Peptides against a protein of PDB entry 5EIB. Designs and how they scored, part 337

Target 1, 366 residues: chain A of PDB entry 5EIB
Amino acid sequence: VDLEPGTMDSVRSGPFGQIFRPDNFVFGQSGAGNNWAKGHYTEGAELVDSVLDVVRKESESCDCLQGFQLTHSLGGGTGSGMGTLLISKIREEYPDRIMNTFSVMPSPKVSDTVVEPYNATLSVHQLVENTDETYCIDNEALYDICFRTLKLTTPTYGDLNHLVSATMSGVTTCLRFPGQLNADLRKLAVNMVPFPRLHFFMPGFAPLTSRGSQQYRALTVPELTQQMFDSKNMMAACDPRHGRYLTVAAIFRGRMSMKEVDEQMLNVQNKNSSYFVEWIPNNVKTAVCDIPPRGLKMSATFIGNSTAIQELFKRISEQFTAMFRRKAFLHWYTGEGMDEMEFTEAESNMNDLVSEYQQYQDATAD
Target 2, 366 residues: chain A of PDB entry 5EIB as posed
Amino acid sequence: VDLEPGTMDSVRSGPFGQIFRPDNFVFGQSGAGNNWAKGHYTEGAELVDSVLDVVRKESESCDCLQGFQLTHSLGGGTGSGMGTLLISKIREEYPDRIMNTFSVMPSPKVSDTVVEPYNATLSVHQLVENTDETYSIDNEALYDICFRTLKLTTPTYGDLNHLVSATMSGVTTCLRFPGQLNADLRKLAVNMVPFPRLHFFMPGFAPLTSRGSQQYRALTVPELTQQMFDSKNMMAACDPRHGRYLTVAAIFRGRMSMKEVDEQMLNVQNKNSSYFVEWIPNNVKTAVCDIPPRGLKMSATFIGNSTAIQELFKRISEQFTAMFRRKAFLHWYTGEGMDEMEFTEAESNMNDLVSEYQQYQDATAD

## One batch from the design tools (peptide; made by RFdiffusion4, then SolubleMPNN)

Design b2_p29_5_s2 (from b2_p29_5, 19 letters changed)
Fold by OpenDDE base, seed 3:
Structure b2_p29_5_s2 (fold): chain B 366 residues (1-366), chain A 29 residues (1-29)
Amino acid sequence: as target 1 above (366 residues)
Amino acid sequence: SEVDAIDAAAAAKAKAAAEARKKALEEKA
């Protein structure tokens, strides 16, 4: 789905374009112009019914509908505005189904779009209320991984999207292979989300290796485990050491010893015990899938629900507040039928979320 | 007890927000 036809043509002409049904390509003509309000109230609102018709049709064809997965950017107008409109409409129609998102967070290091903090804040307000699980994929963290870890001197959107794809493949492994831990979206939510509003995940992937070093790297369970818990491998721009893990899931892929995985997972928990909340028992879940990812002998994917994710929201909030206090570009949003009050509500809700994470971070077992 | 208090407060807030959204949807319909 896009408000621009050119994106759909790119997907259709791509190496995987043939796996999608032609009738499931829904697109507009005018675009959102990086404006959340265009995506949510005008251009997106005109297209949303056509998308919902496709969603209904595909849902009816499912033997067992678990829920929905959306991939979108929070910095643009379409992914943020129309994406959150679509989430809202799907939640209204399917209130008992899981809403899962892969939400790409904007960064000034990657995009010069000045209104990204508005689009992100307005989107987070919707995601807090209308999603059950949100993987926070931060463009800043992806850029830093590409530059520092992968040794890419000039990271491209293609390089970032490769990390996103690896992460999405990793976190969905348990959903795609029977008999795994977190084998459905609801079980994942139960295991990962102890508090309904605190459903924002920090994903990570291992191995991450530069092209020059890839041929020399032995892939071992200890190395995967160590890298997976390394703050530098987090795909959200927050440091887990500045917060506490509420819950963690680790998904290993490839032929490996379950015993070795369990030993290494115990060792890493013990080593990082100060970075876990003490009052959630058995808050680390491990899964192993015998099927490796393409081109790797083994991998590990990390899903962290950490109070450190508040650093991401604080960054967005600070940028938002700096623009909103100046009333910068507000007329672009209000001109599309948005109320100025919605900005204040979104800011308030995001600040409340930050406060909630901090309260749980500071909470003792007493 | 502190965790339970935070959870109860968060649940109450989430419920109030859900009721407010439901009402706002009913007023737009």
Scores: peptide ipSAE 0.025, ipTM 0.510, DockQ to the pose 0.566
Fold by OpenDDE base, seed 4:
Structure b2_p29_5_s2 (fold): chain B 366 residues (1-366), chain A 29 residues (1-29)
Amino acid sequence: as target 1 above (366 residues)
Amino acid sequence: SEVDAIDAAAAAKAKAAAEARKKALEEKA
């Protein structure tokens, strides 16, 4: 789905374009112009019914509908505005189904779009209320991984999208292969989300290795485990050492010893025990899938529900506040029928979410 | 427990927000 036709033509002409049914391509003509309000109230609102018709048709064809997975950007107007409208409409029609998102967070290191903090804040306000599970894929973190870890001097969107694809493939491993931990979206929510509003995940992937070092790196379970828990491998720009893990899932892929995985996972928990909440028992889950990802002997994917995710929301909030206090570009949103009060409500709800994470971070077992 | 108190407060906020959204949807309908 897009408000611009050119993106759909690129997908259709791509190497995987034939996997999608032609009738499942829904697109507009005018675009959202990087404006959340255009995506949510005007251009996106005109297209949403056509998308819902496709969603209904595909849902009716499912033998067992678990829920929905949306991939969207929070910096643009379409992914942010129309994406959150679509989430709301799907939630209204399918209130008993899981809503899962892969939400790409904006960064000024990746895009010069000045209004991204507005689009992101307005989107987070919707995601807090209308999603059950949100993977925070932060362009800040992706850029830093490409530059620092992968040693790419000039990271491209292709380089960032490679990390996104690896992460998405990793976190969906248990959904795609039988007999795994979190084999359905509801079980994932039960294991990962102890508190309904605190459903924002820090994903991570290992191995991440520069092209020059790939040939010299042994892929071992200890190295995967160590890298997976390294703050530099988080796909959200947060340091887990500045917060506490509520829950963790680790998904190992490839032929390895389950015993060695369990030993390394126990060791990393013991070394990092101060960074876990003590009042959630058995809050680390581990899965092993014998099928490696393409081109790797083994990998590990991390899913963390950490109070450190508040660093991401604080960054967006600071950027939002700096613009909103100046009333910068508000006329672009209000001109689409949006009330200025919706900005204040979105800012307030995101600040409340940050406060909730901090309260759980500071909470004791008593 | 302190955790239970935080959870109860969060649940109350979430419920109030849901009721406000429901009312706003009913006023637009």
Scores: peptide ipSAE 0.027, ipTM 0.503, DockQ to the pose 0.615
Fold by OpenDDE base, seed 5:
Structure b2_p29_5_s2 (fold): chain B 366 residues (1-366), chain A 29 residues (1-29)
Amino acid sequence: as target 1 above (366 residues)
Amino acid sequence: SEVDAIDAAAAAKAKAAAEARKKALEEKA
């Protein structure tokens, strides 16, 4: 789905364009112009019913509908505005189904779109209320991984999208292969989300290796485990050492010893015990899939529900507040039917979320 | 207002930068 036809043409002409049904391409003509309000109240509102018709049709074709997965950016107008409108409408129609998102967080290092803090804050407000699981894919973190870890001098959107794709492939492993931990979206939610509002995940993928170092790197379970828990490997720009893990899932792929995986996972938990909450029993889950990803012997995917994710929301909030105090660009949003109060409500809810993460970070077992 | 003029200039610059990035991505694909 997009509000711009040119994006759909690019997807259709791409190497995988043929995997999508032509009738499942829904697009507008006018675009959102990087305005959340255009995506949510005007241009997106005109298109949403056509998208819902496709969603209904695809849902009816499912033998067992578990839920929905949305991939969107929070910096743009379409992904943020129309994406959150679509989430709301799907939640209204399918209240008992899991809503899962891959939400790409904006970064000034990647985009010069000045209104990204508004779009992101308005989106987070909707995601807090209307999603069950949100993978926070932070363009700040992706850029830093590309530059520091992958040794790319000038990271491109292609390089960032490669990391996104690897992460998405990793976190969906349990959904795609039978007999795995978190084999359905509901089990994932039960294992990963101890508190309904605290459903924002820090994803990570290992191995991440620069082209120059690939020939010298052995892929071992200890190295995968070490990299997966490294703060520099997180796809969200947060340091897990500044918070505490509420829950963790680790998904290993490839032919490896289950015993070695269990030993390394126990060792990393014991070594980092101060970074886990003690009052959630069995809060680390491990899965092993014998099928490696394409081109790798082994991989590990990390899913962390950490109170450190508040660093991401604080960054967005600071940028939002600095712009909103100046009333910068507000007329672009209010002209599309928004009230200025919606900005204040969104800011408040995001700050409440930050406070809630901090509360659980500081909580001790009684 | 002076704020509106600054915002309009910033928006125009951001749009031009976004279009340039889009074009550069299309040329590399």
Scores: peptide ipSAE 0.006, ipTM 0.339, DockQ to the pose 0.014
Fold by OpenDDE base, seed 2:
Structure b2_p29_5_s2 (fold): chain B 366 residues (1-366), chain A 29 residues (1-29)
Amino acid sequence: as target 1 above (366 residues)
Amino acid sequence: SEVDAIDAAAAAKAKAAAEARKKALEEKA
C-alpha cells in the first residue's frame, strides 16, 4: 500500500515483485507529502476502504488468521498517517486478532524531513492504542550499526533496509517454522507483553559483521549471545543498561547445541541480572530453529521488551515539543482537518507511556 | 511463490527436526 504509485512500481520491478498478487497493490496518486494528516484524514482516508477490501479478501482466504503485520515508517506521511489509519480500521473490524507492526522510527541522522517528530508522535499515539506488538526499528540505531559495526562510511537506505529485513526474518522465524516457541502471534504477545500498553520491542540481530572482518569471525553460540545482548546491536536507539528488561526472547537459527544455547543464555542473564526485572518469572524465552538464515551458518535474533525504550520516545517527544511550542508547520496538519488538541493528546499519551515504563523500571519485588 | 517454496521446504525440515528432538526427549525420560 502506498499513496504514491512509484513505490509500487519499484516493488513490482524488484526481484520479489511477483510474490505479491497484482490486485493486492493498492496505491494513491497524490502522496502524503510527509504529512501524517494527509495520510490519516485526507489522501489516506480516500484510499483506506480499497485497502480494507483487500484485507478482508486475504483474511477470508486464511485457514487460520492469527492477525496482521504492518511494516511502515513513522517519519513519512503514508506509513505514519495512512498506516495508523489502516491499523485503526483493521482493529475495529478484527478486534480479536493480533496487530503486529514493524515501525521504523525517524532519525535526524538519516532524514531531512522536518516534520518527522509530528508524524512519529501522532503515530506512536495510535500504536499505543491499536497494536499488540510493535517492533521499534530506529533509523538512528540502524545508522549507528551500519557506521560503527558494519564499518560503512556512508550508510544508505539500502544498508538500513538490509538490517530491517534480517531482523524481520529473524523475529518471524518462530511463526514460519513449526514446533518453535512463539509459534503464533498471540503466544508471542503473551510471552513478551506483560502489560498491554508496554508492547514496544527492541529488536536485535547477530551476527553483524563488517565485510572486512567476516573472514576472521567465527560464528559461535557465545559470540552470537554476546552480540545480541550488546547495547550497540540494538535496532532501537536506547541503551538497555539504562532500563530493565520486562521480557526477552532470543531466537537462534542454525545447527547448534541446545545445551550450549541454554548455558550461554543463562550466563548472559546472570551477567546482566541488574538489567532484568526480578518480579516477572521466566521472562527470558529461548527458541532454536535448526534452519539457518540464507548465507549464514547460524544467527540469533533478539527481542527485548525493555523500559529503556523510553529513551526512544523521549527523543521523539523532545523533538516534537521543540516544534510544537513554536507551532512550526502546524498549519500543514490543521489544513488537513486536524485539531491542535490531537497533537497535545498524542504528546500526552506518549509521555504517559514513558511514565509507565519508568514506573515498572523502578518497581521492586515486594 | 519462490519464497513460499523456500519457506515450505524449510518448514518441513524444521518439523522433522522438532519431531526428532521430541523423540530424543522421550527416549531420555
Scores: peptide ipSAE 0.000, ipTM 0.206, DockQ to the pose 0.010

Design b2_p29_5_s3 (from b2_p29_5, 15 letters changed)
Fold by OpenDDE base, seed 2:
Formats: structure tokens, sequence, C-alpha cells
Structure b2_p29_5_s3 (fold): chain B 366 residues (1-366), chain A 29 residues (1-29)
């Protein structure tokens, strides 16, 4: 789905374009112009019914529909505005199904779009209310991984998207292979989401290795475990050491000893016990899949529900406030039928979420 | 518990926000 036809043509002509049904390409002509309001109230609102018709058709063809997975950006107008409209409409029609998102957070290091803080804040407000699980994929963190860890001098969108693809493959491993922990979206939510609003995940992937160092790196369970818990491997721009983990899932892939995995996972928890909440017992879950990812002998994917995620929301909030206090660019949103009060509501809800994470971080066991 | 208190406060804020949204919708009709 896109409000621009060129994106759909690129996907269709791409190496994997033939895996999608032609009728499942739904697109507009005008685009959203990086405006959340165009995505949510005008251009996107005109297209959403056509998308819902496809969603219904595909849902009816499922033997067992678990839920929905949306991949979208929060900085643009289509992914943010139309994406959150679609989430709302799907939630209304399928209230008993899991809503899962891969939400790409904007970064000034990657995009020069000035209104990204508005689009992101308005989107986060919708995600807080209408999703069950949101993987926070931060372009800030992806850029830093590419530059610092992968030693890419000038990271491209292709380099960032490679990390996203590896992470998405990792977190969906349990859904795609039988006999795994978190084998369905609901089970993942039960294990990862202790409170309904605290459903924003910090993903990570291991191994991450520069091309020049690949030949010198051993792939071992201890090294995967260490790297997976390293703040530098987090794909959300927050430091886990500044918060506490509410819940963690680790997904190992490849031929390895379950005993060694369990030992290393216990060791990392014990070494980092101060970075876990004490009032959620057994809050680390581990899965092992014998099938490695393509091109690797083994990997580990991290899913963290951490109170440190508030750093990501604080960054967006600060950028939002700097623009909104000056009423900069608001006429582009109000001209599409938005009320200025919707900005204040979105800001307030995001600040409340930050406050909730901080309170749970500071909470002690009775 | 401290956790229950945090949850109750969060729920109260959400309820207040929902009421405020409904009021604004009613004022626009």
Amino acid sequence: as target 1 above (366 residues)
Amino acid sequence: SAVEAIQAQADARRAAAAEAREKRRAERE
C-alpha cells in the first residue's frame, strides 16, 4: 500500500514482486507530501476502503488468522498517517486479533524532512491506543550501527533496510517454524507485554560484523549472547543501562547446544540483574530454532521491553515541542481538517507513556 | 502495591483523556 504509485511499481518490478498478488497492490496518485493529516484524513482516507476490501478478502482466506503485521515509517505522511488510519480501521473490524507493527522512527541523521516530529508524535499516539505489539526500529540506531559497527562511511537506505530485514526475520522466526516459544502473536504478547500500553519493543540482532572483520570473528553462543545484550546492537536509540527490562525474549537460530544457550542466558541475566525489574519473575524467555538464517551459521535476535525506550519518545517529544511552540508548519495539517488540539492530545499521551515507563522503572517489589 | 498504584493512575489519566476527546467531539457536532 502506498499513496505514491512509483513505490508500488518498484516493489512489483523488484526481485520478489511476483510473490504478491497483483490485486493486492493498492496505491494512490497524489502522495501524502510527508503530511500525517493527508495520510489520515484526506488522501489516505480516500484509499483506505480499497485497502480494507483487500484485507477482508485475505483474512477470509486464512484458516487461522492470528492478526496483522504492519510495516510503516512514522516520519512520512503515508506510513504514519495512512498507516495509523489503517490500524484504527482494522482494529475496529477485527477487535479480537493481534495488531503488530514494525514502526520505523525518524532520525535527523537520515532524513531532512522538517515535519517528521509531528508525524511521529501523531503516530505514537495512535500506536499507544491501537496496537498490541510495536517493534521500534529507530533510523538513528540503524545509522549508528551501520556507521560504528558495520564501518560503513556513508550508510544508505539499503544498508538500513538490510538490518530491518534481518531483524524482522529474527523476530518472526517463532511464527514461521513449529514448536517454538511464542509460536503465535498472542503468546508473544502475553510473554512480552505486562501492561497494555507498555508494548513498545527494542529489537536487536546478532551477529553484526563489519566486512573487514567477518573473517576473524567466531560465531559462538557466548558471543551472540553478549552482543545481543550490548546497547550498541539495539535498533532503538536508547541505552538499556539507563532503564530496566520488564521482559525479554531471545531467539537463537542455528545448530547449537540448548544447554549452552540456557547457561549463557542465565549468566547474562545474573550479570545484568540490576537492569531487570525484580517484580516480574521469569521475565526472560529463550527460543532456539535449528534453522539458521541465510548466509549465517547462527544468529540471535533480541526483543526487549525496556523502560529505557522512554529515551526514544523523549527525543521525539523534544523535537515536537520545539516546532509546536512556534506553530511551525501547522497550517499544512489544519488545512487538511486537523484540529490543533489533536497535536496537544498526542503530545500529552506520549508524555504520559514516558511517565509510566519511569514509574515502572522506579517501582520496587513489596 | 506500588505497581497497582501506577497502573491505577495511568488508567485514570486515560479515562480523563477519553472523556476530554468525547467532549470535544460533541462540541464539534
Scores: peptide ipSAE 0.273, ipTM 0.817, DockQ to the pose 0.863; fails the geometry check
Fold by OpenDDE base, seed 5:
Formats: structure tokens, sequence, C-alpha cells
Structure b2_p29_5_s3 (fold): chain B 366 residues (1-366), chain A 29 residues (1-29)
């Protein structure tokens, strides 16, 4: 789905364009112009019913519908505005189904779009209420991984999107292969989301290796485990050491010893015990899939529900507040039929979410 | 417990936010 036809043509003409049904390409003629309100109230609102018709048709064709997965950017107008409109509408029609998102967070290092803090804040407000699971893919973190870890001098959107793809493949492993932990979206939610509003995940993927070092790197379970829990490996720009894990899932792929995985997972938990909440028993889940990812002997994917995710929301909130106090560009949103009160409500809800994470971080077992 | 108190407050905020959204929707319709 896109409000711009050119993006859809690029996907269709791409090497994997044939994987998608032609009739499932829904697109507008007028883009959102990086405006959440255009995506949510005008251009996106005109297109949403046609998207819902496709969603209904595909849902009816499912033998066992678990839920929905949306991939979107929170910086742009289409992904943020129309994406959250679509989430709301799907939630209304399918209240008993899981809503899962891969939400790409904006970064000043990657985009010069001035209104991204507005689009992100307005989107987070919707995601807090209308999603069950949200993987936070932070362009800040992706850029830093590309530059520092992968040794790319000038990271491109292609390089960032490669990390997104690897992460999405990793976190969906248990859904795609039988007999795994978190074999369905609902079980994932039960294991990962102890509190309904605290459903924002820090993903990570290992191995991440620079091209120059690939030939010298051994892929071992200890190295995967160590890298997976490294703050520099998180695909959300948060340091887990500044918070506490509520829940963790680790998905190993490839031929490895389950015993060695269990030993390394126990060791990393014990070493990092101060970074876990003590009042959630058995809050680390491990799965092993014998099928490695393409081109690797083994990998590990990390899913963390950490109170450190508040750093991401604080960053967005600070940028939002600095613009909103100046009433910068508000007329672009209000001119599309948005109420200025919606900005204040979105800011308030995101600040409440930050407060909730902090309260749980500081909570004791008593 | 402290955890239960935090959860109760979070649930109350969620309910209030839901009511506010419903009200705004009704005002537009």
Amino acid sequence: as target 1 above (366 residues)
Amino acid sequence: SAVEAIQAQADARRAAAAEAREKRRAERE
C-alpha cells in the first residue's frame, strides 16, 4: 500500500515483485507529502476502504488467521498517517486478532524531513492503543550499526533496509517453522508482553560482521550470544544497560547444541542479572531452529522488551516538544482537518508511556 | 503491590484515552 504510484511500480518491477498478487497493490495518486494528517484524514482516508477490502478478502482466504503484520515508517506521511489509520480500522473489524507492527523510527542522521517528530509522535499514540506487538526499528541504530559495526563509510537506505530484512526474517522464524517457541503471534504476545501498553520491542540480529572481517570470524554460540546482548547490536537506539528487561526471546538458527545454547543463555542472564526485572519469573525464552538463514551457518535473533526503550520515546518527545512549542508547521496538519488537541494528546500519551516504563524499571518484588 | 498499582494506573489511562478517541470520532461523525 502506498499513496504514491511510483513506489508501487518500483516494488512490482523489483526482483520479488511477482511474490505479491497484482490485485493486492493498492495505491493513491497523491502522496501524503510527509504529513501524517494527509495520511490519516485526507489522502489516506480516501484509500483506506479499498485497502480494507483487500484485507478482508485475504483474511477470508486464510485457514487460520492469527492476526496482521504491518511494516511502516513513522517519519513519512503514508506509513505513519495511513498506516495508523489502517491499524485502527483493522482493530475495529478484527478485535480478537493480533496486531503486529514493524515500525521504523525516524532519525535526523538519515532523513532531513523536518516534521518527522510530529509524524512519529502521532503514530506512537496510535500504536500504544491499537497494536499488540511493535518491533521498534530505529534508523538511528541502523545507521550506527552500518557505520560502526559493518564499516560502511556512507550507509544507504539499501544498507539499512538489509538490516530490517534480516531482523524481520529472524523474528518471524518461529512463525514460519513448526515446533518452535512462540509458534503463533498470540503465544509471542503472552510471552513478551506482561503489560498491554508495554509492547514495544528492541530487536537485534547476530552475526553482524564487516565485509573485511567475515573471513576471519568464527560463528559460535558464545559469540552469537555475546553479540546479541551487546548494546551496539540493538536495532533500537537504546542502551539496555540504562533499563531493565521485562522479557526476552532469543531465536537461534542453524545446527548447534541445545545444551550449549542453554548454557550460554544462562551465563548471559547471570552476567546481566541487574538488567532484568526480578519480579517476572522465567522472563527469558529461547528457541532453536535447525534451519539456518540463507548464506549463514548459524544466527541468533534477539527480541527484548526493555524499559530502556523509553530513551527512543524521549528522543522523539524532545524533538516534538521543541517544534510544537513554536507551533512550527501546525497549519499543514490542521489544514487537513486535524485538531491541534490531537498533538497534545499524543504527546501526553507518549510521556505517560515513558513514565510507565520508568515505574516498572524502579519497581521491586514487594 | 507496586506492580499492581502501576498496572491499575496504566489501565485507567488506557480507558481514558479510548474514551477520548471515541468522543472525537463521534464529534466528527
Scores: peptide ipSAE 0.317, ipTM 0.835, DockQ to the pose 0.733; fails the geometry check
Fold by OpenDDE base, seed 1:
Structure b2_p29_5_s3 (fold): chain B 366 residues (1-366), chain A 29 residues (1-29)
Amino acid sequence: as target 1 above (366 residues)
Amino acid sequence: SAVEAIQAQADARRAAAAEAREKRRAERE
């Protein structure tokens, strides 16, 4: 789905364009112009019913519908505005189904779109209320991984999207292969989301290796485990050491000893025990899938629900507040029928979310 | 418990926010 036809043409002409049904390409003509309000109230609102018709059709074809997975950006107008509208509409129609998102967070390091903090804040407001699980994929973190870890001098969107794809493949492993931990979206939510609003995940993928060192790097369970828990390996621009994990899931792929995985997972938990909440028992879950990802002998994918994710929201909030205090660009949103009060509500709700994370971070076992 | 207190406060904030949204929606109709 897009409000711009060119994006759909690019997907259709791409190497995997044929895997999608032609009738499942729903697109507008005018785009959202990086305006959340265009995506949510005008251009997106005109297209949303056509998308819902496709969603209904595909849902009816499912033998067992678990829920929905949206991949979108929060910096743009379509992914943010129309994406959150679609989430709201799907939630209204399918209230008993899991809403899962892969939400790409904007960064000034990657995009020069000035209004991204507005789009992101308005989107987070919707995601807090209408999603069950949100993987926070931060373009800042992706850029930093590409530059520092992968040794890419000038990271491209292609390089960032490669990390996203690897991560998405990793976190969906348990959904795609039978007999795994978190084999359905609801079980994942139950294991990962101790509190309804605290459903924002910090993903990570290992191995991350520069092209020049790939041939020399041994892939071992200890190395995967160490890299997976490294703050520099997180796909969200926050340091887990500045917070506490509420819950963690680790998904290992490839031929490895389950015993070795369990030992390494226990070791990393013990070493990092100060970075876990003490009042959630058995808050680390591990899965092993014997099928490696393409081109790797083994991998590990990390899913962290950490109070450190508040750093990401604080960054967005600070950028938002700096613009909103000056009423910069607001007329572009209000001109689409949006009320200025919705900005204040979104800001307030995001700040409340940050406060909740902080309170749980500071909570002790009674 | 501290956790229950945090949850109760969070629930209260959500309820207040929901009421405020509903009020604004009603004022727009």
Scores: peptide ipSAE 0.298, ipTM 0.830, DockQ to the pose 0.921; fails the geometry check
Fold by OpenDDE base, seed 4:
Order: sequence, then C-alpha cells, then structure tokens
Structure b2_p29_5_s3 (fold): chain B 366 residues (1-366), chain A 29 residues (1-29)
Amino acid sequence: as target 1 above (366 residues)
Amino acid sequence: SAVEAIQAQADARRAAAAEAREKRRAERE
C-alpha cells in the first residue's frame, strides 16, 4: 500500500514482485507530502476503504488468522498517517486479533525532512493505544550500525533495509516454523508485554560483520550471544545499560547445541543481572530453530522489552518540542483538518509513556 | 506493591485520556 504509484511499480518490477497478488496492490496518486494529516485525514482516508476490502478478502482466506503485521515508517506521511489510520480501522473490525508493527523511527542522520518529529509523535500516540507489539526499527541505530560496525562510509537506504530485512526475518522465525517458542503472535505478546502500553521492542541481530572481517570471524554460540546483547547490535538507538529489561526473547537459528545456547544465555543473564528487573521471574525466553537464514550457518535475533527504549522517545520528544514551541509548519497539518490540541495530546501521551518506563525501571521487588 | 501502584496510575491516566478523547469527539460532532 502506498499513496504514490511509483513505490508499487518498484515492488512489482522487483525480483520478488510476482509473489504478491496483483489485486493486493492498493495505491493513490497524490502522496502524503511527508504530512501525517494527509495520510490520516485526507489522501489516506480516501484510500483506506479499498485497503480494508483487500484486508477482509485475505483475512477470509486464512485458516487461522492470528493478527496483522504492518511495516511502516513514522517519519513520512503515508506510513505514519495512513498506516496508523489503517491500524485503527483494522482494530475496530478485528478487536480480538493481534496488531503487530515494524515501525521505522526517523533520524536527522538519515533524512532532512523537517516535520519527521511531528509525524513520529502523532504516530507513537496511535501505536501506544492501537498496537499490541511494536518493533522499533530506528534509522539512527541502523545508520550507526552501517557506519561503525559494517564500516560503510556512506550508508544507503539499501544498506539500512538489509538490516531491517534480517531483523524481520529473525523475529518472525517462530511464526514461520512450527514447534517453536512464541509460535503465534498472542504467545509472543503474553511473554514479551507485561503491561499493555509497554509493547515497544528493541530488536537486534547477530552476526553483524563488516565485509572485510567476515573471513576472520567464527560464528559461535558464545559470540552470537555476546553480540546479541551488545548495545551496538540494537536496531533501536538506546543503551540497554541505561535501563532494565522487562522481558527478553532470543531466537537462535542454525544447527547448534541447545545445551550450549542455554549455558550462554544463563551466563549473559547472570553477567547482566543488574540490567534486568528482579520482579519479573523467568523474563528471558530462548528459542532454537535448526534452519539457518540464507547465507549464514547460524544467527541470533534479539527482542528486548527494555525501559531504555525511553531514550528513543525522549529524542523524538525533544525534536518535537523544539519545533512545536515555535508553531513551525503547523499550518500544513491544521489545513488538513487537525487541531493543535492533537499535537499536545500526542506529546503528553508519549511523555507519559516515558514516565511509565522510568517508574518501572526504578521499581523494586518490595 | 510499587508495581501495583504504577499500574494503578497508568490505568488512571489511560481512563482520563480516553474520557478526554470522547469529549473532543463529542465536541466535533
């Protein structure tokens, strides 16, 4: 789905364009112009019913509908505005189904779009209320991984999207292969989300290796485990050491010893025990899938529900506040039928979320 | 417990936010 036709043409002409049903390409003509309000109230509102018709048709064809997965950007107008409209409409029609998102967070390091903090804040406000699980894919973290870890001098969107694809493949492993931990979206939510609003995940992937060092790196369970818990491997620009893990899932892929995985997972928990909340028992879950990802002998994917995610929201909030105090660019949103109060409400809800994370971080078992 | 207190506060904030949204919807109609 897009408000611009060019994206759909690119997907259709791509190497995997034929795997998608032609009737499932829904697109507009005018785009959202990087404006959340155009995506949510005008251009996106005109297209949403056509998308819902496709969603209904595909849902009826499912033997067992678990829920929905949306991949969208929060910096643009379509992914942010129309994406959150679509989430709201799907949740109204399917209130008992899991809403899962891969939400790409904007960064000034990647995009010069000035209004991205508005689009992101307005989107986070919707995601807090209308999603059950949100993977925070932070363009700042992706850029830093590409530049620092992968040694790419000028990271491209292609390089960032490669990391996104690896992460998405990793976190969906348990959904795609039977007999795994968190084999459905609901089980994942039960294990990962201790409180309804605290459903924002820090994903991570290992191995992350530069092209020049790949030949010198042994893929071992200890190395995968160490990298998976390293802040430099997080796809959200947060340091887990500045917070506490509420819950963790680790998904190992490839032929490896379950005993070795369990030993390494126990060791990393013990070494980092100060970075876990003590009042959630058995808050680390491990899965092993014998099927490796393409091109790797083994991998590990990390899903962290950490109070350190507040660093991401604080960054967006600071950028939002700096613009909103000046009423900069607001006329582009109000002209599409938005009220300035909606900005204040979104900011307030995001700040409340940050406060909730901090309170749980500081909570003792007593 | 401290956790229960945080939950109760979070639930109260959600209820207040929901009421505020309903009020704004009713004012726009």
Scores: peptide ipSAE 0.292, ipTM 0.830, DockQ to the pose 0.795

